# Designs tried in a protein design run: peptides against a protein of PDB entry 3HTU. Part 75

Target 1, 75 residues: chain A of PDB entry 3HTU
Amino acid sequence: RRPEEWGKLIYQWVSRSGQNNSVFTLYELTNGEDTEDEEFHGLDEATLLRALQALQQEHKAEIITVSDGRGVKFF

## One batch from the design tools (peptide; made by RFdiffusion4, then SolubleMPNN)

Design b2_p25_4_s2 (from b2_p25_4, 11 letters changed)
Fold by OpenDDE base, seed 2:
Structure b2_p25_4_s2 (fold): chain B 75 residues (1-75), chain A 25 residues (1-25)
Amino acid sequence: as target 1 above (75 residues)
Amino acid sequence: MKPTVTEEDYKKLEEKLKKIKEKLE
């Protein structure tokens, strides 16, 4: 899958679960219990970032950074 | 217009990261 396709899957999950406007760590998206049944579970971080960047271009997400690491907010 | 990340969002992220770090230790 292309990053854009991964981004679509991730965003669909966020939307279906009613978690728009929520913040996630990158870890919980791909390694968390809430996404165990999703195709993007276990996705490598590099690909994840590219997927999120694709969503970011569409203003559907924003990758954010704090002192202890990175995460993403979905819109 | 571009959606906005708020200070509260940053705080939430920091707390999440803290919890994950503690769990992984």
Scores: peptide ipSAE 0.647, ipTM 0.886, DockQ to the pose 0.895
Fold by OpenDDE base, seed 3:
Structure b2_p25_4_s2 (fold): chain B 75 residues (1-75), chain A 25 residues (1-25)
Amino acid sequence: as target 1 above (75 residues)
Amino acid sequence: MKPTVTEEDYKKLEEKLKKIKEKLE
């Protein structure tokens, strides 16, 4: 899968689960219990970032950074 | 218009990261 395709899958999960306007760590997206049954579970961080960057271009997400790491807000 | 990230969002992220760090130790 291409990063854009991964982004689509991730955003679909966020939207269908009613979690728009929510903040996630990168870790909980790919390693959390809430996504264990999703295809993107276990996805490497590099590919995840590219997927989220694709969503940013569509104004569907924004990657944010704090002192202890990175996360993302979905819109 | 571009969606907005608030200060509350940043605080939530910091809290989540803190919890994950503690679990991984």
Scores: peptide ipSAE 0.641, ipTM 0.884, DockQ to the pose 0.882
Fold by OpenDDE base, seed 1:
Structure b2_p25_4_s2 (fold): chain B 75 residues (1-75), chain A 25 residues (1-25)
Amino acid sequence: as target 1 above (75 residues)
Amino acid sequence: MKPTVTEEDYKKLEEKLKKIKEKLE
């Protein structure tokens, strides 16, 4: 899958679960219990970042950084 | 207009990262 396609799957999950306008760590998206049944579970960080960047270009997400790491907010 | 990340969003992220770090110890 292309990064844009991964981004679509991730955003669909966020929307279906009613978690828009929420913040996530990169870890919980690919390694969390809430996404165990999702196709993007276990996705490598590099590909995940590219997927989120694609969503960011569409104003559907924004990657944010704090002292202890990175995360993302979905819109 | 571009969506906005708030100060509260940053605080939530910091708390999540703290919790994960503690869980992985």
Scores: peptide ipSAE 0.646, ipTM 0.886, DockQ to the pose 0.895
Fold by OpenDDE base, seed 4:
Structure b2_p25_4_s2 (fold): chain B 75 residues (1-75), chain A 25 residues (1-25)
Amino acid sequence: as target 1 above (75 residues)
Amino acid sequence: MKPTVTEEDYKKLEEKLKKIKEKLE
């Protein structure tokens, strides 16, 4: 899958679960309990970032950084 | 206009990262 395709799957999950306007760590998206049944579970961080960047271009997400790491807010 | 990340969002992320760190220890 292309990053854009992964981004679509991730955003669909966020939307279906009613978690728009929520913040996630990158870890919980790909390694968390809540996404165990999703196709993007276990996705490598590099590909995840590219997927999120694709969403960011569409103003559907923003990757944010704090002192202890990175995360993402979905819109 | 792009949506806005708020100060509360950053606070939530920091808290989540703290919890993940504790979980992985």
Scores: peptide ipSAE 0.648, ipTM 0.887, DockQ to the pose 0.868

Design b2_p25_4_s3 (from b2_p25_4, 9 letters changed)
Fold by OpenDDE base, seed 4:
Structure b2_p25_4_s3 (fold): chain B 75 residues (1-75), chain A 25 residues (1-25)
Amino acid sequence: as target 1 above (75 residues)
Amino acid sequence: MKPTVTQEDIEELRKKLKEIKEKLA
């Protein structure tokens, strides 16, 4: 899958689960219990980041960087 | 206008990151 395709899957999960406007760590998206049954579980961080960047271009997400790591907010 | 990340969002992220750090320690 292309990054934008992964982004679509991730965003669909966020939307269908009613978690828009929520903040996630990158870890909990790909390694968390809540996504264990999702196709993007276990996705490498580099590909995840590219997927999120694709969503960011569409104003559907914003990647957040703080001192202790990165996360993302979905819109 | 693009959606906005708030300070509350950032604080929540920091909290989550701390929890993950503790979980993985």
Scores: peptide ipSAE 0.694, ipTM 0.908, DockQ to the pose 0.838
Fold by OpenDDE base, seed 1:
Structure b2_p25_4_s3 (fold): chain B 75 residues (1-75), chain A 25 residues (1-25)
Amino acid sequence: as target 1 above (75 residues)
Amino acid sequence: MKPTVTQEDIEELRKKLKEIKEKLA
């Protein structure tokens, strides 16, 4: 899958689960219990970032960087 | 207008990152 396709799957999960406007760590998206049944579970961080960047271009997400790591907010 | 990340969002992220760090330690 291309990063844009991964981004679509991730955003669909966020929307269907009613978690828009929520903040996630990158870890809980790919390694968390809440996404164990999702196709993007276990996705490498590099590909995940590219997927989120694609969503960011569409103003559907914003990647957040703090001193202890990175996360993302979905809109 | 472009969607905006708030200070509350940032504090929530910091909290989550701390919890994950402690969990994985």
Scores: peptide ipSAE 0.693, ipTM 0.907, DockQ to the pose 0.840
Fold by OpenDDE base, seed 3:
Structure b2_p25_4_s3 (fold): chain B 75 residues (1-75), chain A 25 residues (1-25)
Amino acid sequence: as target 1 above (75 residues)
Amino acid sequence: MKPTVTQEDIEELRKKLKEIKEKLA
């Protein structure tokens, strides 16, 4: 899958679960309990980041960087 | 208008990152 395809899957999950306007760490998206049954569970961080960047270009997400790591807010 | 990340969002992220760090330590 291309990064933008992964982004679509991730965003669909966020929307279906009613978690729009929520903040996630990158870790909980790919390693969290809530996504264990999702296709993107276990996705490497590099590919995840590219997927989120694709969503960011569409104004569907914004990647947040702080001192202790990175996360993302979905819209 | 472009969606906005708030300071509340940032603080929530910091909290989550801290919890994960402690969990994985």
Scores: peptide ipSAE 0.691, ipTM 0.906, DockQ to the pose 0.860
Fold by OpenDDE base, seed 2:
Structure b2_p25_4_s3 (fold): chain B 75 residues (1-75), chain A 25 residues (1-25)
Amino acid sequence: as target 1 above (75 residues)
Amino acid sequence: MKPTVTQEDIEELRKKLKEIKEKLA
């Protein structure tokens, strides 16, 4: 899958679960209990980041960097 | 206009990261 395709799957999950405007750590998305049944569970962080960057270009997400790590907000 | 990340979002992220860090330690 291309990053854009992964991004679509991730965003669909966010939307279906009613979590738009929510903040996630990258770990939560790929290793959390809430995504255990999703295709992107276990996705490597590098690919995840590219997927999120694709969503960011569409104004559907923004990657957040703080001193203790990174996360993402979905819109 | 692009959507906006708020200070509240940032603080929530920091809390989450702290929790994950402690969980994985």
Scores: peptide ipSAE 0.693, ipTM 0.908, DockQ to the pose 0.830

Design b2_p25_4_s4 (from b2_p25_4, 11 letters changed)
Fold by OpenDDE base, seed 2:
Structure b2_p25_4_s4 (fold): chain B 75 residues (1-75), chain A 25 residues (1-25)
Amino acid sequence: as target 1 above (75 residues)
Amino acid sequence: MKPTVTEEDYKELEKRLKEIKEKLE
């Protein structure tokens, strides 16, 4: 899958679960219990970031950084 | 217009990162 396609899957999950306008750590998206049954579970961080960047271009997400790591907010 | 990330979002992220770190230790 292309990053854009991964981004679509991730955003669909966020939307279906009603978690728009929520913040996630990158770890939670690919390693969390809530995404165990999702196709993007276990996705490598590099590909995840590219997927999120694709969503960011569409104003559907924003990757954010704090001292202890990175995360993302979905819109 | 581009949606906005708030200060509360950053605080939430920091909180979650801390929780993940502690869980993985």
Scores: peptide ipSAE 0.640, ipTM 0.886, DockQ to the pose 0.872
Fold by OpenDDE base, seed 3:
Structure b2_p25_4_s4 (fold): chain B 75 residues (1-75), chain A 25 residues (1-25)
Amino acid sequence: as target 1 above (75 residues)
Amino acid sequence: MKPTVTEEDYKELEKRLKEIKEKLE
């Protein structure tokens, strides 16, 4: 799958689960309990970032950084 | 207009990162 395709899957999960306007750590998206049954579970961070960047271009998400790591807010 | 990330969002992220770190130790 291309990054854009992964981004679509991730956003669909966020939207359908009613978690828009929520913040997630990158770890929670690919290693968390809530996404255990999703296709993107276990996705490598590099590919995840590219997927989120694709969503960012569509103003559907914004990758944010703090001293302890990175995360993302979905819109 | 581009969506906005608030200070509360950053605080929430920091909180979650800390919790995950503790769980992985």
Scores: peptide ipSAE 0.631, ipTM 0.883, DockQ to the pose 0.859
Fold by OpenDDE base, seed 1:
Structure b2_p25_4_s4 (fold): chain B 75 residues (1-75), chain A 25 residues (1-25)
Amino acid sequence: as target 1 above (75 residues)
Amino acid sequence: MKPTVTEEDYKELEKRLKEIKEKLE
């Protein structure tokens, strides 16, 4: 899958679960219990970031950084 | 206008990162 395709799957999950306007750590998206049954579970961080960047271009997400790491907010 | 990340969002992220770190220790 291309990064854009991964982004679509991730955003669909966020939308279906009603978690828009929420913040996630990158770890929670690919290694969390809430995504164990999703195809993007276990996705490598590099590909995840590219997927999120694709969503960011569409104003559907924004990657944010704090002192202890990175995360993402979905819109 | 482009969606905006708030101060509360940053605080929430810091909180979650701390929780994840503690779980992984």
Scores: peptide ipSAE 0.637, ipTM 0.885, DockQ to the pose 0.865
Fold by OpenDDE base, seed 5:
Structure b2_p25_4_s4 (fold): chain B 75 residues (1-75), chain A 25 residues (1-25)
Amino acid sequence: as target 1 above (75 residues)
Amino acid sequence: MKPTVTEEDYKELEKRLKEIKEKLE
């Protein structure tokens, strides 16, 4: 899958679960309990970032950084 | 307009990162 395709899957999950306007750590998206049944579970962080960057271009997400790591807000 | 990330979003992220760190210890 291309990063854009992964981004689509991730955003679909966010939307289906009603979690738009929520913040996630990158770890929670690919290693969390809430996404265990999703195709993107276990996705490497590098590919995840590219997927989120694709969503960011569409104003559907924004990658944010704090002292202890990175996360993302979905819109 | 581009959607906005608020200060509260950053605080939430910091909180979650801390919680995950504690779980992984």
Scores: peptide ipSAE 0.640, ipTM 0.886, DockQ to the pose 0.875

Design b2_p25_5_s1 (from b2_p25_5, 10 letters changed)
Fold by OpenDDE base, seed 3:
Structure b2_p25_5_s1 (fold): chain B 75 residues (1-75), chain A 25 residues (1-25)
Amino acid sequence: as target 1 above (75 residues)
Amino acid sequence: SAPPPITKEDLEELEKKLKELKEKE
């Protein structure tokens, strides 16, 4: 799958679960309990980041960088 | 159109989650 395709799957999960306008760490998206049954569970961080960047270009997400790490907010 | 802005509450929530993640490790 391309990063854009991964981004689509991730965003679909966010939307279906009603978690738009919520903030996530990168870790909980791919390693969290809430996504264990999703195709993108276990996805490497590099590919995840590219997927989120694709969503960011579409204004569906924004990657957030703070001192202790990175996360993302979905819209 | 521009996306909604990131709020202070969003940043605080993220920092909280990252802190908890670090403590778990």
Scores: peptide ipSAE 0.649, ipTM 0.887, DockQ to the pose 0.791
Fold by OpenDDE base, seed 2:
Structure b2_p25_5_s1 (fold): chain B 75 residues (1-75), chain A 25 residues (1-25)
Amino acid sequence: as target 1 above (75 residues)
Amino acid sequence: SAPPPITKEDLEELEKKLKELKEKE
């Protein structure tokens, strides 16, 4: 899958679960319990970042960087 | 148009989650 395709799957999950306007760590998206049944579970961080960057271009997400790591907010 | 800005509450929530993640590792 291309990063844009992964981004679509991730955003669909966020929307279906009603978690828009929520903040996530990158880890909980791909390794968390809530996404165990999703196709993107276990996705490597590099590919995840590219997927989120694609969503960011569409104004559907914003990647956040703080001292202890990175996360993302979905819109 | 541009998305809504990241709020102070958003940053606090992220830092809280990252702290919890670090403690588990």
Scores: peptide ipSAE 0.656, ipTM 0.890, DockQ to the pose 0.846
Fold by OpenDDE base, seed 5:
Parts: sequence; C-alpha cells; structure tokens
Structure b2_p25_5_s1 (fold): chain B 75 residues (1-75), chain A 25 residues (1-25)
Amino acid sequence: as target 1 above (75 residues)
Amino acid sequence: SAPPPITKEDLEELEKKLKELKEKE
C-alpha cells in the first residue's frame, strides 16, 4: 500500500470510531489495543509517518512534536 | 484552507500520554 492508502485506512478508523478532534501517540495507533483488529496495526513508524503526512496535506491531521515524543491530532 | 489549530488541551493530552508510555518502558 502507498502512504496515502494507509492514511485513508487510518482516517476511516478514526472517523468510524468517533475520535475526530482527538490526539494520539504514534505508538497507540500501531501498537495499541484499540487498533488490534485494524490492518494498520503493527505498521512501522516510518510508513506511519508518511501516511500521516499525506493526511496532513489534506488537512485531516497534524503531526505534533513535544519534548517527550510525537503524536498526531485528527480533524 | 489551513487545518484547525492545535489547542493547549491537545498538547497537554499528548504530553500525558507520552509520559505514561515512557513510564511503562
């Protein structure tokens, strides 16, 4: 899958679960219990970032960086 | 148009999650 395709899957999950306007760590998206049944579970961080960057271009997400690490907010 | 702004609450939530994640490692 291309990054934008992964982004679509991730965003669909966020939307279906009613978690738009929520913040996530990158870890919980691919390693969390809430996404265990999703195709993107276990996705490597590099590919995840590219997927999120694709969503960011569409103004559907914004990658956030703080002192303790990175996360993302979905819109 | 530009995406919605990140709020203070968003940052606090992320920092909280990252802190908890770090503590479990």
Scores: peptide ipSAE 0.658, ipTM 0.889, DockQ to the pose 0.808
Fold by OpenDDE base, seed 1:
Structure b2_p25_5_s1 (fold): chain B 75 residues (1-75), chain A 25 residues (1-25)
Amino acid sequence: as target 1 above (75 residues)
Amino acid sequence: SAPPPITKEDLEELEKKLKELKEKE
């Protein structure tokens, strides 16, 4: 899958679960209990970042960097 | 157009989650 395709799957999950406008760590998206049944569970961080960057270009997400790590907010 | 802004509450929530994640290691 292309990064844009992964981004689509992730965003669909966020929207269907009613978690838009929420903040996530990168870890909980791919390793959390809430996404165990999703195709993107276990996705490597490098590919995840590219997927989120694709969503960011569409103004559907924003990657956040703080002192203790990174996360993302979905819109 | 520009994306919606990140709020103070968003940053606090992220920092809280990252702290919890670090404590579990």
Scores: peptide ipSAE 0.656, ipTM 0.889, DockQ to the pose 0.781

Design b2_p25_5_s2 (from b2_p25_5, 12 letters changed)
Fold by OpenDDE base, seed 3:
Structure b2_p25_5_s2 (fold): chain B 75 residues (1-75), chain A 25 residues (1-25)
Amino acid sequence: as target 1 above (75 residues)
Amino acid sequence: GPPPPVTQEDLEKLRKKLEEIKKKL
């Protein structure tokens, strides 16, 4: 899958679960309990970041960087 | 149009989550 395709799957999960306008760490998206049944669980962080960057270009997400790590807000 | 901006509350939530993960690892 291309990063854009991963982004689509991730955003679909966010939308289905009603978590738009919510903040996530990158870790909990791919390693969290809530996504264990999703195809993107276990996805490497580099590919995840590219997927989120694709969503960011579409104004569906914003990647957040703080001192202790990175996260993302979905819209 | 563009979505609403990330708020200070969003940042605080993220920082809290990151700290919790840090404690577990």
Scores: peptide ipSAE 0.617, ipTM 0.880, DockQ to the pose 0.829
Fold by OpenDDE base, seed 4:
Structure b2_p25_5_s2 (fold): chain B 75 residues (1-75), chain A 25 residues (1-25)
Amino acid sequence: as target 1 above (75 residues)
Amino acid sequence: GPPPPVTQEDLEKLRKKLEEIKKKL
């Protein structure tokens, strides 16, 4: 899958679960219990980041960087 | 247009989550 395709899957999950306007760590998206049944569970961080960057270009997400790690807010 | 910006509350939530994950690892 292309990053854009992964982004679509991720955003669909966010939307369907009613978690728009929520903040996630990158870890919980791919390693969390809430996404265990999702296709993107276990996705490598590099590909995840590219997927989120694609969403960011569409104004559907914003990647957040703090001192202790990275996360993302979905809109 | 672009969505509303990330807020301070968002950052606090993220930091909290990062700490929680750190405890689990």
Scores: peptide ipSAE 0.618, ipTM 0.882, DockQ to the pose 0.857
Fold by OpenDDE base, seed 2:
Structure b2_p25_5_s2 (fold): chain B 75 residues (1-75), chain A 25 residues (1-25)
Amino acid sequence: as target 1 above (75 residues)
Amino acid sequence: GPPPPVTQEDLEKLRKKLEEIKKKL
């Protein structure tokens, strides 16, 4: 899958689960219990980041960097 | 246009999550 395609799957999950305007760590998106049944579970972080960057271009996400790591807010 | 910006509350939530993960890993 292309990053944009992964982004679509991720955003669909966010939307269907009612978690728009929520903040996630990158880890919990791909390694968390809440996404165990999703196709993007276990996705490598580099590909995840590119997927999120694609969503960011569509104003559907913003990647956040803080002192202790990175995360993302979905809109 | 773009959505509303990330808030301070968002940042604190993220920091808290990162700390919790840090404890578990």
Scores: peptide ipSAE 0.608, ipTM 0.879, DockQ to the pose 0.873
Fold by OpenDDE base, seed 1:
Structure b2_p25_5_s2 (fold): chain B 75 residues (1-75), chain A 25 residues (1-25)
Amino acid sequence: as target 1 above (75 residues)
Amino acid sequence: GPPPPVTQEDLEKLRKKLEEIKKKL
């Protein structure tokens, strides 16, 4: 899958679960209990970041960097 | 246009989640 395709799957999950306007760590998206049944579970962080960057270009997400790590907010 | 910016509350939520992850590792 291309990064844009991964981004689509991730955003669909966020929307269907009613979690728009929520903040996630990158870790909980791919390693969390809530996404165990999703195709993107276990996705490597590099590919995840590219997927989120694609969503960011569409104004559907914003990647956040703080001192203790990274996360993302979905819109 | 672009969505509203990330808020201070969003940042605090993220920081809290990152702290919780550190405790589990």
Scores: peptide ipSAE 0.617, ipTM 0.880, DockQ to the pose 0.833

Design b2_p25_5_s3 (from b2_p25_5, 12 letters changed)
Fold by OpenDDE base, seed 2:
Structure b2_p25_5_s3 (fold): chain B 75 residues (1-75), chain A 25 residues (1-25)
Amino acid sequence: as target 1 above (75 residues)
Amino acid sequence: GPPPPITEEDLEKLRKMLEEIKKKE
C-alpha cells in the first residue's frame, strides 16, 4: 500500500469510531489495543508518518511535535 | 480550508500521553 492508501484506512477508522478531534501518539495508533483489529496495526512508524502527512495535506490531520515525541490530531 | 489550530489542551494531553509511555520504558 502507498502512504495515501494507509492514510485513507486510518482516517476511515478514526471517523467510524467517532474519534475525530482526538489526539493520539503515533505509537498508540499502530500498537494500541484500540486498533488491534485494523489493517494498519503494526505499521512501521516511517510509513505511518507518511500516511499522516498525506492526511495533513487534506486538512484531515495535523502532526504535533513536542519535546518528548510526536502525535497527531484528527479532524 | 484548514482546520482550527491545535489547542493548548491538545498539547497538554499529548505531553501527558508521552510521559506515560516514557515511564513504561
Scores: peptide ipSAE 0.438, ipTM 0.814, DockQ to the pose 0.839
Fold by OpenDDE base, seed 4:
Structure b2_p25_5_s3 (fold): chain B 75 residues (1-75), chain A 25 residues (1-25)
Amino acid sequence: as target 1 above (75 residues)
Amino acid sequence: GPPPPITEEDLEKLRKMLEEIKKKE
């Protein structure tokens, strides 16, 4: 899958689960219990980041960087 | 158009979440 395709799957999950406007760590998206049944569970962080960047271009997400790591907010 | 800006609440939440992950490591 292309990053854009992964992004679509991720965003669909966010939307379907009613978690728009929520903040996630990158870890919980791919390693969390809430996404265990999702296709993107276990996705490597590099690919995840590219997927989120694709969503960011669409103004559907914003990647957040703090001193202790990164996260993302979905819109 | 662009989405609303990231809030301090968002950042605080993220920091807390990251701390929790760090505790598990």
Scores: peptide ipSAE 0.434, ipTM 0.815, DockQ to the pose 0.861
Fold by OpenDDE base, seed 3:
Structure b2_p25_5_s3 (fold): chain B 75 residues (1-75), chain A 25 residues (1-25)
Amino acid sequence: as target 1 above (75 residues)
Amino acid sequence: GPPPPITEEDLEKLRKMLEEIKKKE
């Protein structure tokens, strides 16, 4: 899958679960309990980041960087 | 159009979550 395709799957999950406007760490998206049954569970962080960047270009997400790490907000 | 801006509440929530992860390391 291309990063854009992963982004689509991730955003679909966010929308289905009603978690738009929620903040996530990058870790919990791919390693958390809430996504254990999702295709993107276990996705490497590098590919995840590229997927989120694709969503950011579409104004569907914004990657957040703080001193202690990174996260993302979905819209 | 562009989405709503990230709020200070969003940032604080993220910082808290990241700190909890660090504590588990």
Scores: peptide ipSAE 0.400, ipTM 0.796, DockQ to the pose 0.859
Fold by OpenDDE base, seed 1:
Structure b2_p25_5_s3 (fold): chain B 75 residues (1-75), chain A 25 residues (1-25)
Amino acid sequence: as target 1 above (75 residues)
Amino acid sequence: GPPPPITEEDLEKLRKMLEEIKKKE
């Protein structure tokens, strides 16, 4: 899958689970318990980041950087 | 148009989440 395709799957999960406007760590999205049944579980961070960047171009997400790491907010 | 800006509450939530991950290490 291309990053854009991964982004679509991730955003679909966020929307279906009603978690728009929520903040996640990058680790939580791919390694958390809440996404164990999703196709993107276990996705490498580099590909995840590209997927989120694709969503960011569509104003559907924003990648956040703080001192202790990165996360993302979905819209 | 663009989404609303990231709030301080968003940042604090993220910081807390990351700190909790560190505690598990």
Scores: peptide ipSAE 0.439, ipTM 0.813, DockQ to the pose 0.903

Design b2_p25_5_s4 (from b2_p25_5, 13 letters changed)
Fold by OpenDDE base, seed 4:
Structure b2_p25_5_s4 (fold): chain B 75 residues (1-75), chain A 25 residues (1-25)
Amino acid sequence: as target 1 above (75 residues)
Amino acid sequence: GPPPPITEEELELLRKRLEEIKKKE
C-alpha cells in the first residue's frame, strides 16, 4: 500500500471508532491494543509518518513533535 | 485552511503518554 492508502485506513479507523481523544502517540496507533485488529497495526514508523503526512496535507491530521517523540491529532 | 494548532492541554496529555510509553520501553 502507498502511504496515502495507509492514511486512509488509519483515518477511517479514527472516524469509525468514535474516539474521544483525537490525539495519539505514533506508538499507540501501530502498537496499541486499540488497533490490534487493524491492518495498520505493526506498521513501521517511517511508513506511518508518511501516511500521516499525507493526511496532514489534506488537513485531516497534524503531526506533533515534542522532545521525547511524536504524536498526531486527527481532525 | 489548516486546522487550529494543538492546545496546551492536548500537548500536555501527549507528553504524558509519551512518558508512559518510554517507561515501558
Scores: peptide ipSAE 0.469, ipTM 0.832, DockQ to the pose 0.755
Fold by OpenDDE base, seed 5:
Structure b2_p25_5_s4 (fold): chain B 75 residues (1-75), chain A 25 residues (1-25)
Amino acid sequence: as target 1 above (75 residues)
Amino acid sequence: GPPPPITEEELELLRKRLEEIKKKE
C-alpha cells in the first residue's frame, strides 16, 4: 500500500471509532491495543509518518512534535 | 487552511503519554 492508502485506512478507523480524544502518539496508533485488529497495526513508523503527512495535506491531521517524541491529532 | 493548533491540555496529555511509552521501552 502507498502511504496515502494507509492514511485512508487510519482515518477511517479514527472516524468510525468512538474516540473522544483525537490525539494519539504514533506508537499508540500502530502498537496500541485499540488498533490490534486493524490492518495498519504494526506499520513501521516511517510509513506511518508518510501516511499521516498525506492526511495532513488534506487538513485531516496535524503531526505534533514534542521533546519526547511525536503524536498526531485527527480532525 | 490548516486546522487550529492543539490546545495546551492536549499537548500536555500527549507529553504524558509519550513519557509513559518511553518508560515502557
Scores: peptide ipSAE 0.469, ipTM 0.832, DockQ to the pose 0.729
Fold by OpenDDE base, seed 1:
Structure b2_p25_5_s4 (fold): chain B 75 residues (1-75), chain A 25 residues (1-25)
Amino acid sequence: as target 1 above (75 residues)
Amino acid sequence: GPPPPITEEELELLRKRLEEIKKKE
């Protein structure tokens, strides 16, 4: 899958899951229990970042750097 | 245009989560 395709899958999960938390660490998205049954679970961080950057271009996400770590907010 | 920046509360929440993850690693 291309990064854009991964981004679509991730955003679909965020939208349909009814998550109370709109902010995630990158680790939570690919390694957390909440996404264990999702296709993007276990996705490498480099590909994840490219996927999120694609969403960011569409103003659907914002990648955040804080305290030597990264997270993302979905819109 | 682009969405507004995250709030200070959201930023603090993210800091806490990142710290907990680092402790587990």
Scores: peptide ipSAE 0.467, ipTM 0.831, DockQ to the pose 0.807
Fold by OpenDDE base, seed 2:
Structure b2_p25_5_s4 (fold): chain B 75 residues (1-75), chain A 25 residues (1-25)
Amino acid sequence: as target 1 above (75 residues)
Amino acid sequence: GPPPPITEEELELLRKRLEEIKKKE
C-alpha cells in the first residue's frame, strides 16, 4: 500500500470510531487496543508517518512534535 | 488552509500520554 492508501484507512477508522479525543500518539495508532482489528495495526512508524503526512496535506490531520515524541490530531 | 493548532489542553494530554508510553517501553 502507498502512504496515501494507509492514510485513507486510518482516517476511515478515525471517522467511524466515534472517538471523543482525536489526538493520538503514533504508538497508540499502531499498537493500541482500539486499533487491534484494523489493517494498519502494527504498521511501522516510518510508513505511518508518511501516511499521516499525506493526510496532513489534505488538512485532515496535524502531526505534532514535542520533546518526548510525536502525536497526531485528526480533523 | 490548515486547521488551527491544537489547544494547550490537547498538547498537555499528548505530553502525558507520551510520558506514559515511554515508561511502559
Scores: peptide ipSAE 0.462, ipTM 0.831, DockQ to the pose 0.735

